# Designs tried in a protein design run: peptides against a protein of PDB entry 2FGR. Part 94

Target 1, 331 residues: chain A of PDB entry 2FGR
Amino acid sequence: SSVTLFGIVDTNVAYVNKDAAGDSRYGLGTSGASTSRLGLRGTEDLGGGLKAGFWLEGEIFGDDGNASGFNFKRRSTVSLSGNFGEVRLGRDLVPTSQKLTSYDLFSATGIGPFMGFRNWAAGQGADDNGIRANNLISYYTPNFGGFNAGFGYAFDEKQTIGTADSVGRYIGGYVAYDNGPLSASLGLAQQKTAVGGLATDRDEITLGASYNFGVAKLSGLLQQTKFKRDIGGDIKTNSYMLGASAPVGGVGEVKLQYALYDQKAIDSKAHQITLGYVHNLSKRTALYGNLAFLKNKDASTLGLQAKGVYAGGVQAGESQTGVQVGIRHAF

## One batch from the design tools (peptide; made by RFdiffusion4, then SolubleMPNN)

Design b2_p14_6_s2 (from b2_p14_6, 5 letters changed)
Fold by OpenDDE base, seed 3:
Formats: sequence, C-alpha cells, structure tokens
Structure b2_p14_6_s2 (fold): chain B 331 residues (1-331), chain A 14 residues (1-14)
Amino acid sequence: as target 1 above (331 residues)
Amino acid sequence: GTSFHIGTLDFEVG
C-alpha cells in the first residue's frame, strides 16, 4: 500500500471596500486561488483490477494557524475502485458539486468563484450550500466513450431541527459527456433541511459546459436552487455564469468570469465580475491576483468571500470591490 | 411529480 501526505498553503493579502456597515476591510486571508488543505491518501492494490483507497483532507487556515482546530471535513472517505468505477463511503463533495463546480474557472475558491452553490434561504442544515454531505455514499462510473455519471445518497440519521425530521438527507447525481476539448454535464439534487424550524427541500438543477480551444477555454453554468417551504413560499434563485481563461506565455493564466444571481424571492439581482491572474513560479508554487466586482441591486446583500478577512454581506443594493494578492504552494 | 424546465430554469419535486 501507499500513503501520500499532500497539501496546499494559500495565503493572501485581501481587501474589500465595503462590509455590512459600509466600511472597508483588509488583512491577511487564506485560500484565494486554491483552498488551503492538509491531507492523507492512499491506495492498496487488491488484485484483479480492484483497489482500496482512503482519503482524509482538512482545511488549513494559514492566517491564524487553524485557531479553531483541524478536522477532515473536506473529505474523509474509504473507497473501492476498479473497472466498475468507484464507490466512496464518508463525508465528501456531493456528486453534483464535484462535477458541476469543475466548470467554475475559479475552482469555487476566493473572491471570484461562482457562488450559486449557496444557502440562499438561511437553511439550518450544516451543508445547505449543496457542496458536501455527511454520511454520504457515492458512486462514480468510468468514462464510456465520453459519457460518465455520478450518484450519491446521504443519510439524515434522523437529525431534527424544529419540526423537520430528515435534515441532512441528500440524493443527487449527474450525467456528463467529457471528450477531448468538450465537457457538458447535467446535475440534479435534493437536500432535506429546515428553514425557521420548518421542513424544507433544497432542490437544485445545474447545467454546465466548457470547451477548450487550446488558446482559450470557455465555460458556463446555469443553475436553479429552490428552497421549497410549506409556509412562506419558495425561495428560488437562478444563477448564470460565463467565463473565459487563457494561458499567458508558458507560466501564466488569465481568467475572466461573470455571474448573475437572480434572487426571485426578493426580486433582486446581483452581478459578479472577476479578473484573475496566476503566475506559476514552479509546478508547485504560484503567485496570484484577483479583482472582483459585485453589484447588488434592490434588496440583494451578497458579499465576496474574502476568507480570513471578510466573507459577510453588504447593505442592500450596495456594491463591493474585492482584491486578493497571494502565494499558493502545493506539496 | 418532478418537473424540469431548461431555458427558464424551473425545477419542481413532487
């Protein structure tokens, strides 16, 4: 068997011009280009094409040295893989987020990512952003001439919040076509949660596609998230994303991404545009810079996620500008 | 039952 220690330390200087009080925030932040992490993984060949695996991964907060502690909440799985694909047991990215976030050119990290995978309704479940789940069983198919799929189910284990009795249950999956320069996927998921102590279904549909032209890559996402409440009506958000990236010389990458979040329950839109640059000093070390603009209209209060500095909202209808400049090191 | 609308995204379960 093999065991690999791996990780990323990504730390930045970050600035946002507005917080919830309208004041600027700045300081040392984390995870601007990639989420900082520490992990252990390994594989055992069982013969006949069958392999066992484990993966333990937790987030690192370089700005404070993990003052709140360390855990393996990013991933804690045991798996079997072979010609049939892969089965995973344990906390992980849910299949829908694992696949559909791959179209985000900012890799769901920093101030520039697609923010559609979000708790739009003040859901009381721990993972109401639709990204990960506890008690998860996942299955991923091999790639069959481009076609592939993933499925997942997470047990609620009778978790209750208020009158909701199935909090944390997840069911979802995706179908995809990945062949050469083309990738396209459709994901569907439902998560049981609570809002205001009442049972709520978080329904999600996401369509993603990308095409690599060699000189540039285009990527897009279309998503609807719907928190279906028995009382008070549904909280529906339509999210749209379009991005482009291009290599710069042999050592750099430039990224531009636009997203629109149409928040139907408050009849308010938010527009996000982000410019990013990564400069590879080596295969493992990079410098990066991100510049993001978030325009909230009407009752929208979205904020950029400058982790370690400020990740809260802004006043209704206010716009926010964010900057991150940092170092990413992988080991 | 479950319905899906693409273009004007609409997802309904149940």
Scores: peptide ipSAE 0.027, ipTM 0.643, DockQ to the pose 0.016
Fold by OpenDDE base, seed 1:
Structure b2_p14_6_s2 (fold): chain B 331 residues (1-331), chain A 14 residues (1-14)
Amino acid sequence: as target 1 above (331 residues)
Amino acid sequence: GTSFHIGTLDFEVG
C-alpha cells in the first residue's frame, strides 16, 4: 500500500482593466497556471491485479489561507482498478469534463482557459457548469489499441428546486482514441437542473482533438451546450477553441489559444485570445505569465476568470484585458 | 442540424 501527500501552490499578481462598473481590478490571485490544491491519494494491492484506491483533493487559496474553509470538493473518491479499468465512487470530475478539458492548453484555470464548461443559463444546480458531480459513479476503460472510454452516472437523491425534481442527476460519457501524438474524443452529457424553479436539462456535446508534432502541439474543441427549459426557449451556446503550444529552449513553454463563444439566446458572440508563457525553474517550480483579451459583442457580458481578484462579468459589448504573473510550485 | 438520441438523451447539433 502507499499514501501520497501532494499539492500545488499557485499564486499570482493579477490585473483586469474592467469590471462590471468599468473599473480596473488588481491584486493577489490564485491558480493562474494550475489550480492550487492539496490532496491525499493512495493505493492498496489486493492481489490478482486488483487494486483499491482513494483520492481526496481540495482547492487551496493562497491569497487568504482558505479563509472560507477547506474541503475535498475537487475529488473524494474510492476506487477499484485492474485489467478491467477503474470504477470510482464519489465526487469527481465527470467523465466528459475530465477527458474533454484535457484539450485545453491552459489547464482549465486562470484567465486563458476554454470557458465552454459553464452555467450558461443561470441554472440553480451547484454543478451546472458540467465539470463535477456529487454522488457520482464513474467507470474508465483501459486503453486498447488507442480506444478508450469513460462513463458516469450521478444520483439526484430526489433533490428538488422549485417544481424541478431529479436535480443533480448526471449521465454522460466519452469515447476516445489516444495513440502516440494523436488524441481525439467525443463526449455527451446531460444534467438535470432547474432554471427559475423549473425543470431544465443541461445537454452537452463536445468534440476534442490534439496532435503533438514534437516541436509544437495543436489542440481544438467544438462544444454545444443547451439548457432545455420546461418553459421558454432553449438556451444554446456553441463554443469553439483552437490552441497551439511549443516548448522554448528546453525550459519554457509558450501557448496561444483562441476561443469563440456563440451565445445563441442573446444572439451575441465573445472572442477570447490568450498568450501564455511558463518558465520552469525546476521540475516542480515555474514562473508564468498570461495575457488575455476578451472581446464581447452586442449583449455578451463575459469576463475573464482572474480567481482571487475578479471573476465577474463586464458591461454588455465591452472588452476586457487581463494579466497574471505568478509562481507555481508542485509537491 | 443533426440530432442524436441516446437513451433519454436528445442532442441537436446545428
Scores: peptide ipSAE 0.023, ipTM 0.633, DockQ to the pose 0.016
Fold by OpenDDE base, seed 5:
Structure b2_p14_6_s2 (fold): chain B 331 residues (1-331), chain A 14 residues (1-14)
Amino acid sequence: as target 1 above (331 residues)
Amino acid sequence: GTSFHIGTLDFEVG
């Protein structure tokens, strides 16, 4: 058996030119290139190709030393794996997000990521962004000549909000083809939640693809999220992303990513464009910079996620510029 | 839009 302690400390100086009041915010932020984390993991060989595993991982907030505490809400799983694949029990990324966020060149982190995995409807569930779930059972297949899949189910455990009695139930999965430079995936998920105390289904479909040309990588996402409400009609968002990354001089990487969020319920669009650069000082230490522009149209109020500085919305129709410059250290 | 049906799940794209 082995136990590994691992982590990342990523801290930055961040600036956004507008908050909800139209004022600038700046300071020390976290998780600009990678989410800061502390974790423990291990495996035990049980013989015959069977392995047991555990994974405990929590977020670190370097700017305040985890003033609000530490937990293992990023992942807290026990697993069995073998030739059959892997079964996981515990809080984790749901299979759909685990696979489909892999096409985000900003790794769902900082001011540049694809923001489609979001609570678009003021859902009252804890994980209505479709990223993680409590009480989750997941299964991941091996890779069969490129083909692979993942499935998950999360128990609601009769959680009630208002009249909704199945809050937190998740069912979803993906199918994928991963072979050499090509990756392509389809993910489908439904989560039970509540909006305004009424039962609501969060349906999600996501298509992702990437291709590594060696000199550059292209990646794309197409997503529809629909909160199906009994009263008030559906809240639908179509999200699109296209990104490119390229190595620079063997020690750096440049990233450019564009996203469009078409918020149908308010007939409003938001455009996001982000330029990022990572400079590797070593295998474990990097400097980075991100520059992001978010243009809200009409009633859209989206804000860039400068974690630790400002991650709220802006006034309707306002544009926001964000900058992060930081250090990432892995151990 | 386009609808996809998987078991009891119904997804609409478009």
Scores: peptide ipSAE 0.025, ipTM 0.671, DockQ to the pose 0.016; fails the geometry check
Fold by OpenDDE base, seed 2:
Structure b2_p14_6_s2 (fold): chain B 331 residues (1-331), chain A 14 residues (1-14)
Amino acid sequence: as target 1 above (331 residues)
Amino acid sequence: GTSFHIGTLDFEVG
């Protein structure tokens, strides 16, 4: 049996040139390269190839010392694993996000990540971004000659919002092929939520692939999210991402990623391009810089996610430039 | 363009 304390403290100086009022914001932010976290995990060998595990992980906000408190909302699972794979009970990344966000070269954090995993429709559920779920049961297969899969179901526990009575129910999964330099995955999910107090289904399909050429890595995502409403029509977003990364001088990594968010319900697109650099001072400590440009067209109001400084939207049709420079330390 | 349909989801490429 073992217990491991682990974490990341990632803090940055961040700047965005526009907020919702058109004013600049700057200050000390968090989680620019990796999400800051504190966690405990452990395993127990039960014999016969069976293991028990636990994982407790919460987000750290280094800029304010977790003024709003600490919780284990990132992950709070107990598990059994063996030759059959792994079963997890508890709040976690849903299987679709766990697998498909792996193709995001910016690790689903900071101002550069793929933002497709989003609440596109003012959904009233707590996790309408499709990233995590409460009351989750997950199963992950072993890797069989490259093939692997994950499945999940989250109980709604009769959570109601307005007339919606199954809020928080999730069902989803992925199939994948991971072998050597190649990774490819297909994910499907449905989450029950509410919009305007009315029952709404958040349907999601995501395709991801990456290839490591040694000298560089290429990665891509294709995603559709659809908030299916009985009244008012569906809110559909098609999101696309293409990114490349390359090692620099044995201690650095450069990343370039483009994303397009085609927001069908408002006939508006947003374009995101991000340049990132990570400089490893050690295996545990890195300096990093991100430069992101977000162009909203027409009615689009998307904003870059400079956590701790400004993560809100901008005025319709406005562009936003963001910068993060920071330190990441893992322990 | 090519369209993919899975359940109620329709994905269009091109």
Scores: peptide ipSAE 0.024, ipTM 0.641, DockQ to the pose 0.015

Design b2_p14_6_s3 (from b2_p14_6, 4 letters changed)
Fold by OpenDDE base, seed 4:
Structure b2_p14_6_s3 (fold): chain B 331 residues (1-331), chain A 14 residues (1-14)
Amino acid sequence: as target 1 above (331 residues)
Amino acid sequence: STSFHIGTLDFEPG
């Protein structure tokens, strides 16, 4: 059997030119290139091709030393794996986010990532961004000639908010083709939540694809998120992303990513463009910089996610510029 | 027996 201690400490100096009051924010932030984390994982060979596994992972906040505490909310799973694939029990990325966020060139963190996996409707559920779930059972197939899939179900455990029952229930999955330079996936998910104390379904459809040309990688996402409300109408967002990355000088990587968030309920769009650079000082240590522009139109109030500095919205129709410069160290 | 290791193998998104 094996146990591995692992982690990433990613800390940056961050700046955004506008908060909700129109003022600038700056300071020390976290997780600009990769989410800072501490974890334990391990496996046990049970014989006959069967393995047991565990994974415990929590977020690290280097700016304040985890003043709010430490937990394993990133992942806390036990698993069995073999020729049949892998079954996981415990809090984890839901299968849809696990697969479809892989097309995000900014690794679903910092000021540059695709922000489609979001609580678009002021949903009252803890995981209404569609990224993770409590009480999750997941199954992942092996890769069969490129074809693979993942499925998940999260128990609501009779959680209620207002008149809404079944809050936190998740059902979803993806199908994918991963072969050589090509990756393509389709994900479908539904979560039960509440908006204004009323039962709401968060439906999500996501298509992702990438191709690695060796000299550059292209990646794209198409997503529709719909909070289906019995009263007040649906809150629908169509999100689009296109990104490119390329190695630079053998030690660096440049990334450029554009996203469009078409927020139908408010008939408003937001445009995000991010330029990122990672400079590898070693296999484990990198310097990085991100420059992001978020243009809100009309009633849109989206803000860049400068974790540890400012992750709130801006005034309607305002544009926000964000910068992160930091160090990522993996151990 | 249990072996103990230190190290991040791969970066995971999110």
Scores: peptide ipSAE 0.202, ipTM 0.847, DockQ to the pose 0.858
Fold by OpenDDE base, seed 5:
Structure b2_p14_6_s3 (fold): chain B 331 residues (1-331), chain A 14 residues (1-14)
Amino acid sequence: as target 1 above (331 residues)
Amino acid sequence: STSFHIGTLDFEPG
């Protein structure tokens, strides 16, 4: 059997030129290139190709030393794996987010990531961004000639909000083709939640693809999220992403990513463009810089996610510029 | 027996 202690400490100096009041924010932030984390994982060989596993992982906030506490909300799973794939029990990334966020060149972290996995409708559920779920059972297939899939179900356990009685129920999965330089996947998910105390279905469809040309990688995402409300109509967002990355001098990586968020319920768009650079000082330590520009149109109020500094919205129709410069260390 | 390890180089997203 094995037990591995692991982690990442990623801390940055961050700046955004506008908050909700139109004022600048700056300071020390966290998780600009990778989410800071502390974890334990391990495996036990049970014989016959069967293995037991566990994974416990929580987020680290280096700027305040986890002043609000530490938990294992990133992942807390026990698993069995073998030739059949892997079954996991416990809180984790839902299969759809686990697979489809892999096409985000900014690793779903910092001011540059694809922000499609979001609570677009003031959903009252704990995980209405579609990223993780409590009470989750997941299954992941092996890779068969490139083809692979993942499925998940999360129990609501009769959690109620207002008149909604199935809050937190998740069902979803993806199918994918991963072969050499090519990756492509389709994800579908439905999560039950509440909006305004009324039962609401969060439906999500996501298509992702990437191709590594060696000299550069291209990646793209297409996503639709619908919060289907019984009263008031659907809150629909179409999100698009296109990105490119390239190695620089064998020790660096440059990234450029564009995203469009078409927020149908408010008939408003937001445009995000981010330039990032990572410089590897070693296999474990990197310096990085991100420059992001977010343009809101009309009633859009989206803000860049400068975690630890400012992650709120801006005034309707305002633009926001963000910068992060930091150190990432893995152990 | 249990083997103890420290470190990972896996940068999983999210």
Scores: peptide ipSAE 0.170, ipTM 0.832, DockQ to the pose 0.844
Fold by OpenDDE base, seed 3:
Structure b2_p14_6_s3 (fold): chain B 331 residues (1-331), chain A 14 residues (1-14)
Amino acid sequence: as target 1 above (331 residues)
Amino acid sequence: STSFHIGTLDFEPG
C-alpha cells in the first residue's frame, strides 16, 4: 500500500481591463496555469490484479490562504481497479468533463481555457457547469487498441429546488480513440437541475480531437449545451475551440487558442483568443504568462476567469482583456 | 490515469 501527499501552488498577478462597471481590476490571483490543490491519494494491492485506491483533493487559494475553508470538492473517491478498468465512488470530475476537457490546451484553468463547460442558464444546481458531480459512480474501461470509454451516474438523492425534485442527477459518458499522436472523443451527458425553480434538463454533447505532430499539437472541441426548460424555451449554446501548442527550446511551451461561444437564447456570440507561455525552471516549477482577449457581441456579457481577482461578467457587448503572470510549483 | 496533474511529489506519510 502507498499514500502520496501531493499538491500545486499556482499564484499570479492578474489584470482585467473591465469589470461589470467598466472598471479595471488587478491583484494577486490563483490558478493561472494549473488549479492550485492539495491532495492525498493511495493504492493497495489486493492481489490477483485487483487494487483498491482512494483520492482526496481540494483547491488551494494562495492569495488568501483558504480563508473560506478547505474541502475535498475536487475529488473524494474510493476505487477498485484491475484488468476490467476502474470503478470510482464519490465526488469527482464527471466522465464527460474528465475526458473532453483534456483537449483544452489551457487545462480548463486560468483566463485562457475553453469555457463551454458552463452554467449557461442560471441553473440552480451546484454543478450546472457539467464539470463535477456529487454522489457519483463512475467506470472507466481500459484502453483496447486505442478504444476506451467512461460512464457515470450521480444520484440526486431527492434534492429539490422549487418544483424540481431530481436536482443533481447526472448520467453521461464518452467513447474515445487514443492511439499515438491521435486522440478523439465523443461525450454525452444529461443533468437534472432547476432554472427559476422549474425542472430543467442540462443536455450536453461534446466532440474533441487532437493530433500531436511532434513540433506542434493541434486540438479542437465542438460542444452543444442545452438547458431544456418546461417554460420559456430552451437555452442553447454552441461552443467551438481550436488551439495549437508548441514546445520552445526544450524548456518552454507556447499556446494559442481560439473559442467561439454562440449563445442562441440571446442571439449573441463571444470570441475568445488566448496566448499563453509556460517556462519550466524545473520539472516542478514554472513561470507562466497568459494574455486573453474576450470580445462580446450584442447581449453577451462573458468575462474571463481571473480567479482571485475578477471572474464576473462585463457589460453587454463589451470586450475584456486579461493578463496573468505567475509561478506554478508542484509538489 | 485519467486525472490531469503536471507534477507531484510523492510524500510517504511520516
Scores: peptide ipSAE 0.081, ipTM 0.681, DockQ to the pose 0.119; fails the geometry check
Fold by OpenDDE base, seed 2:
Parts: structure tokens; sequence; C-alpha cells
Structure b2_p14_6_s3 (fold): chain B 331 residues (1-331), chain A 14 residues (1-14)
């Protein structure tokens, strides 16, 4: 058997030029290039090709030393794996987000990531961004000549909010083709939640693809998120992302990513463009910088996610500029 | 036997 202690500490100086009041915010932020984390994982060979596994991982907030406490909300799984694939029990990334966020060149963190995996409707569930789930059972297939899939179900355990009685139930999965330079995936998910105390289905469909040309990588996402409400109409968002990354000088990486969020319920769009640079000082330590621009149109109020500094919205129709400069260290 | 390891380069997104 094995046990591995691992982690990342990523801390930055961050700035955004506008908050909800139109004022600038700046300070020390976290997780600008990779999410800061502390984890334990391990495996036990049970013989016959069967293995047991565990994974415990929590987020680290370096700016305040985890003042709100430490937990294993990133992942807390036990698993069995073998020739059949892997079955996981416990809180984790849901299969759809686990696969489809892999196409985000900003690693689903900082001010540059694809923000499609979001609670677009003021959903009252804890994980209405479609990223993780409690009480989750997941299954991942082996890779068969490039083809692979993942499926998940999360129990609601009769959690209620208002008149909604199945909050937190998730069902979803993806199919993918991963072979050489090409990756492509389709994900489908439904989560039960509540909006305004009323039962709501969060439906999600996501298509992702990437191709590594060696000199550069291209990546894209197409997503529709729909909060289906019995009263008040559906809240639908179509999100699009296109990104490129390229190695620079053998130790650097430059990234450029554009995203469009078409928020149908408010007939408003937001445009995000982010330039990032990572400079590897070693295999474990990097310096990085991100520059992001978010342009809200009409009634859109989206804000960049400068974690630890400001992650709220802005006034309707306002633009926001964000900067992060930081250090990432992995151990 | 049980082995303990320190040091993982895992930059998994999310």
Amino acid sequence: as target 1 above (331 residues)
Amino acid sequence: STSFHIGTLDFEPG
C-alpha cells in the first residue's frame, strides 16, 4: 500500500479596477494559476488486478491561513479500481466538470478561467455551479483506444429547500475521445436544486475539444446551462470559450483565452479575455501573471474571480480589468 | 508493506 502527501500553495497580488460599487480592490489573493490545496491519497493492491484507493483533498487559503477552517471539500473519496475502471464513493468533482474543465487553459482557477460552470440563477443548492457534489457515486471507464466515459449520481438524501424536496441530486456523465494530440468530450448533467424556494432543474450540456499542435495548443468549450423553473421561466446561459497556449523559451507558457457568456434570461452578454504567463523556476515552483478583461453588456453584472480579493459582480453593463501576479509552489 | 511518499506534481484543474 502507499500514502502520498501532496499540495500546492499558490498566492498572488491581485487587483480589480471595479467592484459592485465601482471601486477598485487589491490585496493578496489565492489560487491564481492552480488551486491551492493539501491532500492525502493512497492505494492498496488487493490482488487480482483490484485496488483500493482513497483521496482526501482540501483547499488552502494562503492569504489568511485558512481562517474559516480546513476541510476536504475538494475531494473525499474511497475507490475500487481495476480492469473495469474505477468506482468512487464520496464528494468529488462530478464527472462532467472533471472532464470538461480539462479544456480550460486556466485550470478552472484565477481570473482567466472559463466561468460557464456557474450558478446562473441564484440557485440555493450548495453546488449549483455544477462542479462538485456531495454523496456522489462515480464510475470511470478505462480508456479503450481513446474512448472513455464517466458517470455519476449524487443522492439528495431528502434535502429540502422551500418546496423543493430533492435538492442536491445529480445525475450526469460524459463520453470522450482522448488520443494523442486530440481530446474531445460531450457532457450531460442534471442537478436538482431550488430557486426562490421552488424546485428547479439545472440542466447542463457541454462540448469540449482540444488539439495539441506541439508549438501551440488550441482548446474550446461550448456549453448550455438551463435552470428550468416551473414559475418565472427558464434561466438559460450559452457559454463559449476558445483558448490557445504555447511554450515560451522552454520554461515559460503563454495563454490567451476568450469566453462569451450569453445570458438569455436577461438578454445580455459578457465577454472575457485573459492573457496569462507562467514562468517555471523549477518543476515545482513557478511565477505567473494574469491580465483579464471582462466586458458586461446591458444587464450583465459578471465579475472576475480574484479569489481572496474580490469575486463579486459589478454594476450592470460595466467592464472590469483584473491583474494577478503570484507564486505557485507544489510539494 | 506500506510506503509513504511526499511530493506530488498534480496540477489537476478545479
Scores: peptide ipSAE 0.166, ipTM 0.827, DockQ to the pose 0.852

